# Designs tried in a protein design run: peptides against a protein of PDB entry 2Q3Z. Part 69

Target 1, 272 residues: chain A of PDB entry 2Q3Z
Amino acid sequence: YVLTQQGFIYQGSAKFIKNIPWNFGQFEDGILDICLILLDVNPKFLKNAGRDCSRRSSPVYVGRVVSGMVNCNDDQGVLLGRWDNNYGDGVSPMSWIGSVDILRRWKNHGCQRVKYGQCWVFAAVACTVLRCLGIPTRVVTNYNSAHDQNSNLLIEYFRNEFGEIQGDKSEMIWNFHCWVESWMTRPDLQPGYEGWQALDPTPQEKSEGTYCCGPVPVRAIKEGDLSTKYDAPFVFAEVNADVVDWIQQDDGSVHKSINRSLIVGLKISTKS
Target 2, 254 residues: chain A of PDB entry 2Q3Z as posed
Amino acid sequence: YVLTQQGFIYQGSAKFIKNIPWNFGQFQDGILDICLILLDVNPKFLKNAGRDCSRRSSPVYVGRVGSGMVNCNDDQGVLLGRWDNNYGDGVSPMSWIGSVDILRRWKNHGCQRVKYGQCWVFAAVACTVLRCLGIPTRVVTNYNSAHDSNLLIEYFRNSEMIWNFHCWVESWMTRPDLQPGYEGWQALDPTPQEKSEGTYCCGPVPVRAIKEGDLSTKYDAPFVFAEVNADVVDWIQKSINRSLIVGLKISTKS

## One batch from the design tools (peptide; made by RFdiffusion4, then SolubleMPNN)

Design b2_p14_5_s2 (from b2_p14_5, 4 letters changed)
Fold by OpenDDE base, seed 3:
Structure b2_p14_5_s2 (fold): chain B 272 residues (1-272), chain A 14 residues (1-14)
Amino acid sequence: as target 1 above (272 residues)
Amino acid sequence: GVEQLPVGAPGSDL
């Protein structure tokens, strides 16, 4: 989880699992230096360098910083996400074969955002950075992954009487989503939450005003402890959200229906 | 492709 430089990232769908080879390259020349630059351009460092540096011994703190800095939202982060298949002004997310080129491009262009990433690219870069910083980390894929935007643990669709989706379609389920799990102790929590912690660098929702997610104990998610910092409800929803259809009738009545055709969550953890 | 594809209603702040 720290020493392996080459691995696989799972993609596709629950029915058709695919993988790609990925070079994490955490020990390649200059990569550690780039990871340190990433820390040195984070908003917390810029606000108070001494305080930021004093906290870098905490994998909890560092993990949260890295989660925020792998995406370029709100800061000088590494990657710009794009999902609309319009990649002509950058590199297609599907073209990347490793984290090294991404990190080098970012650094070599003055810490300007690299175009473009999607979830596995964000996750893979985060995995590289965290491994460089000595934090055991693996990429995780979740099939039928929910994006809950209103923290109610539901994916809600509003429909007319004909079943046509109405209004804003912001909440969704991805065919797959990738994030990372990092091994750390949690001295900031009650005993028993040491071990794998979920971190999500894909800029889906803000946590404490920044597009970052976690760390949250995988155990807390499994046990349904949604009070556990950080971002337990969001990560829980990714793997456990219920899908609800709100069907509006012509008389103005609304019927709530559980959509059993959309089953959220099928997590695969990597072994390397 | 291997891109993320929405299931159900497409849409995201991403």
Scores: peptide ipSAE 0.024, ipTM 0.692, DockQ to the pose 0.303
Fold by OpenDDE base, seed 2:
Structure b2_p14_5_s2 (fold): chain B 272 residues (1-272), chain A 14 residues (1-14)
Amino acid sequence: as target 1 above (272 residues)
Amino acid sequence: GVEQLPVGAPGSDL
């Protein structure tokens, strides 16, 4: 989890699992220096360098910073996400074969956001950075991954009588989603939450005002301890949210669909 | 493609 420079990232769907090879490249020349630059341009460092540096000994603190800085939302972070198939002004997320080129491009262009990333790209870059910083980290793929936007642990779809989705489609289920798990102690929590911690660098929801997620103990998610910092309800929903399909009739009545069942979550942890 | 795509759209197997 620290020494492996090459691995696989799982993609596709629950029915059709795929993988791609990925070069994490955490030991390639200059990559550690780029990771240090990433820390030195983070909003917390810019606000108070001495305080930020004093906290870099904490994997919890560093993990949270990296989760925020891998995306370019709110800061000078690494990657801009895009999902609309319009990648002509950048690099298609599907064309990346490793984290090294992404990080080098970011640094070489004065810490300008790299276009473009999707979940596995965000996760893979985060994995590289965390490994560079000595934090054991792996990429995780979850199939049928929920994005809960209203913190109710439900994904709700409204349809008309013709099955057409109504409304903004703000909440969604991804065919797959990737994040990372990092191994660390949690001296900031009750005993027993040491071990794997989930971190999600894909900009989905704000946590404490920044597009970041975690670290949250995988144990807490498994046990349903939603009070555990950070972002336990969100990460729990990614893997456990209930899906409700509503049918809106012409009379304005709303009924639960009986014709469809969705199952959220099928997590695969990588070992490479 | 390998794109991250939303599911639950009409005609999706999910």
Scores: peptide ipSAE 0.024, ipTM 0.666, DockQ to the pose 0.444; fails the geometry check
Fold by OpenDDE base, seed 1:
Structure b2_p14_5_s2 (fold): chain B 272 residues (1-272), chain A 14 residues (1-14)
Amino acid sequence: as target 1 above (272 residues)
Amino acid sequence: GVEQLPVGAPGSDL
């Protein structure tokens, strides 16, 4: 989890699991220096360097900073996300074979955002950075991963009487989604929440005004403790949201149907 | 491909 520099990332679908080789490269030349630069350009450091530096001994604090800084939303972060197949002005997310090239490009271009990433790229870069900083971390793939935008633990679709989906899907289910789990103690929580903590660097939702997610205890998610910091409801929904079809009739009546055909959440943790 | 489906940005700001 700290020593492994090469591994695999799971992709595809629950029925057709794929993997790609990935070079995390946390011990390659200059990578530690780049990780330190990442910390030194974060908004909290720029606001109050002394306060930020005093908190870098906390894996909870560092994990949350890294989650925010791997994406370029709200800050000088590493990666710009894109999912529309228009990658001609950058690098296709599917072209990356490791975190090292991404981090070097980011640094070499004056901490300008690297184009482009998708979930596994965000997760893999976060994994590299966290490992480099001495935090045991693994990439996680969740198949049929929900994105809840309204914090109701539901993925909601609106349909007409003919069963046709109406409007843009605000909420969605990914065929797969990747994030990271990091091993740390949680002195900020009640006893028993030490261990694996979920962190999601893909810019999906804002947490405390920044595109970041976690750390949240995997145990809290498993037990349904949605009060646990940070972002427990969102991470819980990724792995356990219900799918609801709202059928709107011409008279304005609305019927609720729970779609049981799509099971949300099949999480696979890597051993590398 | 290995792209995430459905195709689209997860956040409204992307």
Scores: peptide ipSAE 0.030, ipTM 0.711, DockQ to the pose 0.244
Fold by OpenDDE base, seed 4:
Structure b2_p14_5_s2 (fold): chain B 272 residues (1-272), chain A 14 residues (1-14)
Amino acid sequence: as target 1 above (272 residues)
Amino acid sequence: GVEQLPVGAPGSDL
């Protein structure tokens, strides 16, 4: 989880699992220096350098910073996400084969955001950075991954009487979503939450005002401890949200149907 | 494709 520079990232769907090779390249020339630059341009450093530096010994702190800095939302972060298939002014997310080129592009262009990323690109870059910083990290793929926007642990669809989805699909289930799990102690929590911590660098929701997510103990998610910092409800929803179909009739009546045909969450962790 | 796609319904043209 620290030493392997090449691995695989799982993609596709629960029914049709795919993988791509990925060069994490955490030990390639200059990559560690770029990771240190990433820390030195983070908003917390810019606000109070001494405080930020004093906290860099904490993998909890660093993990959260990296989660935020891998995306360019709210900061000088690495990647701009895009999902609309319009990549003409950058690089298609599907074209990347490793983290090294992305990080080098970012640094070489004055920490300008790299166009473009999607979940596995964000996750892979985060994995590289965290590994560079000595934090054991793996990419995780979750199939049928929920994106809960209102923190209710539900993915809600509104349908007319004909079953047609109405309104903006604000909440969604991804065919797959990628994030990272990092191994760390959690001295900021009660005993027993050491081990794998979920971190999500894809800019989905704000955590404490910044597009970042985690670290949250994987154990807390498994046990349903949604009070555990950071972002336990969101990460829990990614793997456990219930899907609700609201069917509205012409008479204005609404009935609820739980979609039991779709199981949210099929998590695959990488070994390398 | 391998792109991340929201699945709102079975067979949704995304």
Scores: peptide ipSAE 0.024, ipTM 0.665, DockQ to the pose 0.418

Design b2_p14_5_s3 (from b2_p14_5, 7 letters changed)
Fold by OpenDDE base, seed 1:
Structure b2_p14_5_s3 (fold): chain B 272 residues (1-272), chain A 14 residues (1-14)
Amino acid sequence: as target 1 above (272 residues)
Amino acid sequence: GVQQLRVGEEGSDL
């Protein structure tokens, strides 16, 4: 999980699983230096360099910084996300074949955000950076991945009396979503939460004011310990949210219905 | 290429 430079990323849907080859390239020329630049332009370093540097021995701290810096939200991060098929002023997310070109473009253009990424691009770049920094990391794909925005562990759809979904969906399910898992100890938590930690660099929700996510123990998610730092409820919902339909009736009453046809979560962990 | 899509969008397979 540190030495492998070539791998596969799973995409598509639960019904039609696909994969693409990806060059993580963590040992290619200049990539480590770019990863160090990424750390040196993070908001915490700019605020207090000594404090930031003193904490870089913690993979928990570094993982959280990297999850925030891989996206360009709130900082001089690497990638701008886009999902609307309008990529003419940049590079299509689907055209990337590895992390190296992305990181080099970012650095060579004065740490300007690279256009564009989607989940697997964010995850893959984060994987490269974390591996460069000596943190064992893998990309994971979750099919039918929920985005819970109100921390109630539900994906909620509002429906009219005919069962038709109304308005813009604030909460949603992705056909697939990618993030990373990194291996680390958790001295900041109760014993037993060492091992794989989920980190999500795709800008979905703010955590402590920054578009970042994790690290959160995979074990905590599996056991339903939502009190665990960081962002356990959000990551739990990605893989376990229930789908609820709020059906408005003509008399103004609202009926709550559990949608059993939309099953959230089918996580695949990669070997490379 | 394969895009990340919202469930219910065309091509999402859900």
Scores: peptide ipSAE 0.413, ipTM 0.866, DockQ to the pose 0.524
Fold by OpenDDE base, seed 4:
Structure b2_p14_5_s3 (fold): chain B 272 residues (1-272), chain A 14 residues (1-14)
Amino acid sequence: as target 1 above (272 residues)
Amino acid sequence: GVQQLRVGEEGSDL
């Protein structure tokens, strides 16, 4: 998980699993230096360099910083996300074949955000950075991945009497979503939460005011310990949210229906 | 290429 530079990232849908080859390239020339620059431009370093540097021995701290800095939201981070199929002023997320070009572009353009990324691009870049920093990391793909926006562990669809989805469709399920899992101890938690920690660098929700996510013990998610920092409810919902349909009738009555046809979460951990 | 899509969007099952 540190040594492998080439790998595959799973994509597609639960019914049609696909993959792409990816060059993580954590040992390519200059990549480690770029990862160190990433740390040196993070908001915590800019606020208090000495304090930030003193905490870089903690993979918990570094993982959280990296999850925030891989996206350009709120900071001088690496990637700008885009999902509207309008990529003409940048590089299509589907065009990337590795993390190296992305990181080099970012650094060479004065830490200007690289256009564009989607989940697997964010995850892959985070994986590269974390591996560079000596943190064992793997990309994870979750099919039918929920994006819970209101922290209720539900994905709610509003429908008319004909079953047509109404409203702005704010809550959603991704056909797939990618994040990373990193191996670390959790001295900041109760015993037993060492091991794989989920980190999500895709800018989906803010955590403590910043678009970052995790680290949260995979064990905590598995056991349903939603009090465990960081961001356990959000990550839990990605893999476990229930889907609810709110069906409005002509008389103004609303019927709640559990959507049993859509199962959230099918997680695949990569070996490389 | 494969995009990340919302379930129910065109191509989301591909």
Scores: peptide ipSAE 0.419, ipTM 0.868, DockQ to the pose 0.570
Fold by OpenDDE base, seed 2:
Structure b2_p14_5_s3 (fold): chain B 272 residues (1-272), chain A 14 residues (1-14)
Amino acid sequence: as target 1 above (272 residues)
Amino acid sequence: GVQQLRVGEEGSDL
């Protein structure tokens, strides 16, 4: 989880699982220096360098910083996400074969955001950075991954009387989503939450005003402890959200239906 | 290549 520089990332759908090879390259020349630059341009460092540096011994703190800095939202982060198939002014997310080129491009262009990433690209870069900083980290893929936007643990679809989805609701289920799990102690939590912690660098929701997610104990998610920092409800919903259809009838009445055909969550943790 | 897609989008396999 620290020493392995090559691996596989799972993609596709629950019915059609695919994978790609990925070069994490955490020990390639200059990558550590780039990771340190990433830390030195983070908003917390810019606000108070001494405080930020004093906290870099905490993998909890560093993990949260990295989850925010791998995306370019809110800061001078590494990657710009794009999902609309218009990648002509950058690099297609599907073209990347490793984290090294991404990180080098970011640094070489004065810490300008690299175009473009999707979930596995964000996760893979985060994995590289965290490994480079000595934090055991793996990429995780979740099929039928929910994006809950209102923290109600539901994915809600509005439908007309014919069952057709109505409106531009941003709540969605991804065919797959990737994030990382990092091994760390959690001295900031009650005993028993040491071990794998979920971190999500894909800019989905803001946490404490920044597009970041975690760390949250995988155990807390498994046990349904949604009070556990950070972002337990969001990560829980990614793997456990219920799907609800709101069906509007001709008379204006709305019928609530639990959609049992859409099962959220099928998590695969990598062993490399 | 494989893209991350919303369920129901073309190529999502759902």
Scores: peptide ipSAE 0.415, ipTM 0.870, DockQ to the pose 0.526
Fold by OpenDDE base, seed 3:
Structure b2_p14_5_s3 (fold): chain B 272 residues (1-272), chain A 14 residues (1-14)
Amino acid sequence: as target 1 above (272 residues)
Amino acid sequence: GVQQLRVGEEGSDL
């Protein structure tokens, strides 16, 4: 989880699982230096360098910083996400074969955001950075992954009488989503939450005002302890949300329908 | 290559 530089990332769908080879390259020349630059341009460092540096011994703190800095939202982070199939002004997310080129591009262009990433690219870069910093980390793929936008543990589709989705922003399920799990102790929590912690660097929801997610104990998610910091409800929903259709009729009445055809969550953890 | 797709998008294979 620290020493492996090459691996595979799972993609596709639950029915058609695919993988791609990925070079994490955490020991390649200059990569550690880039990871340190990433820490030194994070908003917490810019606000109070001494306080930030004093907390870098905490993998909990560092993991949270990295999850925020791998995306360029809110800061000088590494990657800009894009999902609309219009990648002509950058690099297609599907073109990347490793983290090293991404990190080098970011650094070499003055910490300018790299175009473009999707979930596995964010996850893979985060994995590289965390491994560089000595934190055992693996990429995780979750098929039928929910994006809960209102923290109610539901994916809600609002539909007209014809079943057509209404509204500009609807909650969604990804065919797959990737994040990372990092091994750490949790002295900030009650005993028993040491071990794998989920971190999600894809900019999906804000946590404490920043597009970051976690760390949250995998155990807490499994046991349904949604009070556990950080972002337990969001990560729980990614793997366990129920899907509801709200069908509005012409008279203004609304019919609730449980959508049992959309089963959220099929998580695969890797050994590399 | 394979990209991340929303449920209901073409090629999502749900």
Scores: peptide ipSAE 0.403, ipTM 0.860, DockQ to the pose 0.521

Design b2_p14_5_s4 (from b2_p14_5, 4 letters changed)
Fold by OpenDDE base, seed 3:
Structure b2_p14_5_s4 (fold): chain B 272 residues (1-272), chain A 14 residues (1-14)
Amino acid sequence: as target 1 above (272 residues)
Amino acid sequence: GVEQLPVGAPGWDK
């Protein structure tokens, strides 16, 4: 989880699982330096360099910083996400074959955001950075992954009487979503939450005002301890949310229906 | 394509 530089990232759908080869390249020339630059341009460093540096011995702290800095939202982070198939002014997310080129482009262009990434790109870059910093990390893929926007552990669809979705789908289920899990102790939590921690660098929801997510103990998610920092409800929803259809009738009445056809969550962890 | 796609309807798989 630290030494492996080449691996696979799982994609596709639950029924049609695919994978792509990925070069994480955490030991390639200059990559460590770029990771250190990433830390040195993070908002916490800019606000208080001494305090930031004093906390870099904590994988919990560093993991959270990296989660925020892999995306360019709110800061001088690495990647700009885009999902609308308009990638002409950059690089298609599907074109990347490794983290090294992305990180080098970012650094070489004065820490200007790289266009473009999607979840597996964000996750892969985060994995590279964390491994480079000595934190055991793996990419995970969750099929039928929920994006809960209002923290109610539900994916809610508003539909007309004909079952057609109405309005903007602020909440959704992705065919797949990738994030990372990092191994660390959690001295900031009650005993028993050491081990794999979920971190999500894809800018989906803000955590404490920044597009970052985690670390949260995988055990906490498994056991349903939503009080565990960081961002347990969001990560829990990614893998466990229920889907609710709100069917609006002509008279204005609304019928609540549990959508059992949309099963959220099928997580696959990589061995490398 | 391998891009993320939202699932907004039952049985959707691409």
Scores: peptide ipSAE 0.021, ipTM 0.653, DockQ to the pose 0.449
Fold by OpenDDE base, seed 2:
Structure b2_p14_5_s4 (fold): chain B 272 residues (1-272), chain A 14 residues (1-14)
Amino acid sequence: as target 1 above (272 residues)
Amino acid sequence: GVEQLPVGAPGWDK
């Protein structure tokens, strides 16, 4: 999880699982230097360099910083996300074959955001950076991954009596979503939460005012300990959210439809 | 494609 530079990222859907080869390239020339630049342009460093540097020995701290800096939201981060198939002014997320080119482009353009990324790109770059910094990390793919925006652990759909989806689809279930898991101790938590920690660099929701997510112990998610920092409810919802399908009648009444065809969450952890 | 795509309704996976 540190030494392997080439691997696979799982994509597609639960019914049709696909994968792509990916060059993480954490040991290629100049990549570590770029990772250090990433740390040196993070908002916490800019605010208080001494404090930021003093905390870089903590993989918990570094992981959270990297989660925020891989996306360009809120900072001079690496990637700009885009999902509308309009990539003419940049690089299609589907065209990337590794993290190295992305990181080099970012650095070579004065830490200007690279266009464009989607979840697996964000995850893969985060994986590269974390590995560069000596943190064992793997990419994880979750099929039928929920995006809970209001922390209620529900994905709600509203339909009219004809079955047509109504309103804005703010909350959604992705066909697949990728994030990373990093191995670290958690001295900031009660004993037993060492091990794999989930981190999500795809800008989905703000955590403490920044588009970042984690680290949160995978164990906490498995055990349903939603009080565990960071962002346990959000990560839990990604893999366990309940889907509620509402039918709105002409009279304004709303009824739950009985639909159990959708199951949230099918997580696949990479072996290297 | 391999795009990350939203599921618009229960039971609809793409």
Scores: peptide ipSAE 0.024, ipTM 0.654, DockQ to the pose 0.446
Fold by OpenDDE base, seed 1:
Structure b2_p14_5_s4 (fold): chain B 272 residues (1-272), chain A 14 residues (1-14)
Amino acid sequence: as target 1 above (272 residues)
Amino acid sequence: GVEQLPVGAPGWDK
């Protein structure tokens, strides 16, 4: 989880699982230096360098910083996300074959955001950075991954009497979503939450004002302990949210659809 | 393609 430089990332759908080879390249020339630059341009360092540096011995702290810095939201982070198939002014997310080119482009262009990334790209770059910094990390793929925006552990769709989806599709289920899990102790939590910690660098929801997510103990998610920091409810919803498909009638009445049942959360942990 | 797509509702499957 630290030494492997080449691996695979799982994609596709639950019914049609695919994978791509990926060069994490954490030991390639200059990559560690780029990871250190990433830390030195993070908002916390810019605000108080001494405090930031004093906390870099904590994988919890570093993991959270990396989660925020892999995306360019709120800071001078690495990647700009885009999902609308309009990539003409950059590089298609599907074109990347490794983290090294992305990180080098970011650094060589003065820490300017790289266009473009999607979840597996964010996750893979985060994995590279965390491994560079000595934190055992793996990419995780979750099929039928939920994005809960109101923390009710439900993904709610509204349809009219004709079955047409109504309103904003802010809450959704992705065919797949990737994030990372890092191995660390959690001295900031009660005993028993050491081990794999989920971190999600794809900008989805703000955590304490920043587009970052985690670390949160995988054990806490499995046990349903949503009180643990960081972002347990959100990560829990990614893998456990219930789907509610509402049908709204003309008279304003609402009832649950029985047309289809959706299963959220088929998680695959990768070796590399 | 391997793009992330919303799924779960009839007609959303791609």
Scores: peptide ipSAE 0.020, ipTM 0.646, DockQ to the pose 0.418
Fold by OpenDDE base, seed 5:
Structure b2_p14_5_s4 (fold): chain B 272 residues (1-272), chain A 14 residues (1-14)
Amino acid sequence: as target 1 above (272 residues)
Amino acid sequence: GVEQLPVGAPGWDK
């Protein structure tokens, strides 16, 4: 999880699982230096360099910083996300074959955001950075992954009597979503939460004012301990949210659909 | 495609 530089990232759908080869390249020339630059341009460092540096011995702290810095939201982060299939002014997310080119482009262009990324690109870059910093990390793919925006652990769709989705959908289920899991102790938590920690660098929701997510113990998610920092409810919802289809009638009445065709969550972790 | 896509309807798979 630290030494492997080439691996696979799982994509597609639950019914049709796909994978792509990916060069993480954490030991390639200059990559460590770029990872250190990433730390040195993070908002916490810019606010108080001494405090930031004093906390870099904590993989919990570093993991959270990296989660925020892999995306360019709120900071000088690495990647700009885009999902509308309009990538003419950059690089299509589907064209990347490794993290090294992305990180080098970011650094070589004065830490300007790289266009463009989607979930697996964010996850892969985060994996590279964390491995480079000595934190065992793997990419995780979750099929039918929920994005809960209102923290109710539900994905709610509103449909008319014809089954048409009404209004703008704030919440959604992705065909797949990728994030990372990193191995670390959690001295900031009660005993027993050491091990794999989920981190999500794709900008989905703000955590403490920044587009970052985690680390949260995988054990806490499995056991339903949603009080555990960081962002347990959000990560829990990604893999366990219930989907509710509301049918709205013309008279304003609503009722739940009996359709259970959509099931949230099928998590696959890499072994490389 | 391999792009991340929202699933907006039951049974939708791309």
Scores: peptide ipSAE 0.023, ipTM 0.659, DockQ to the pose 0.468

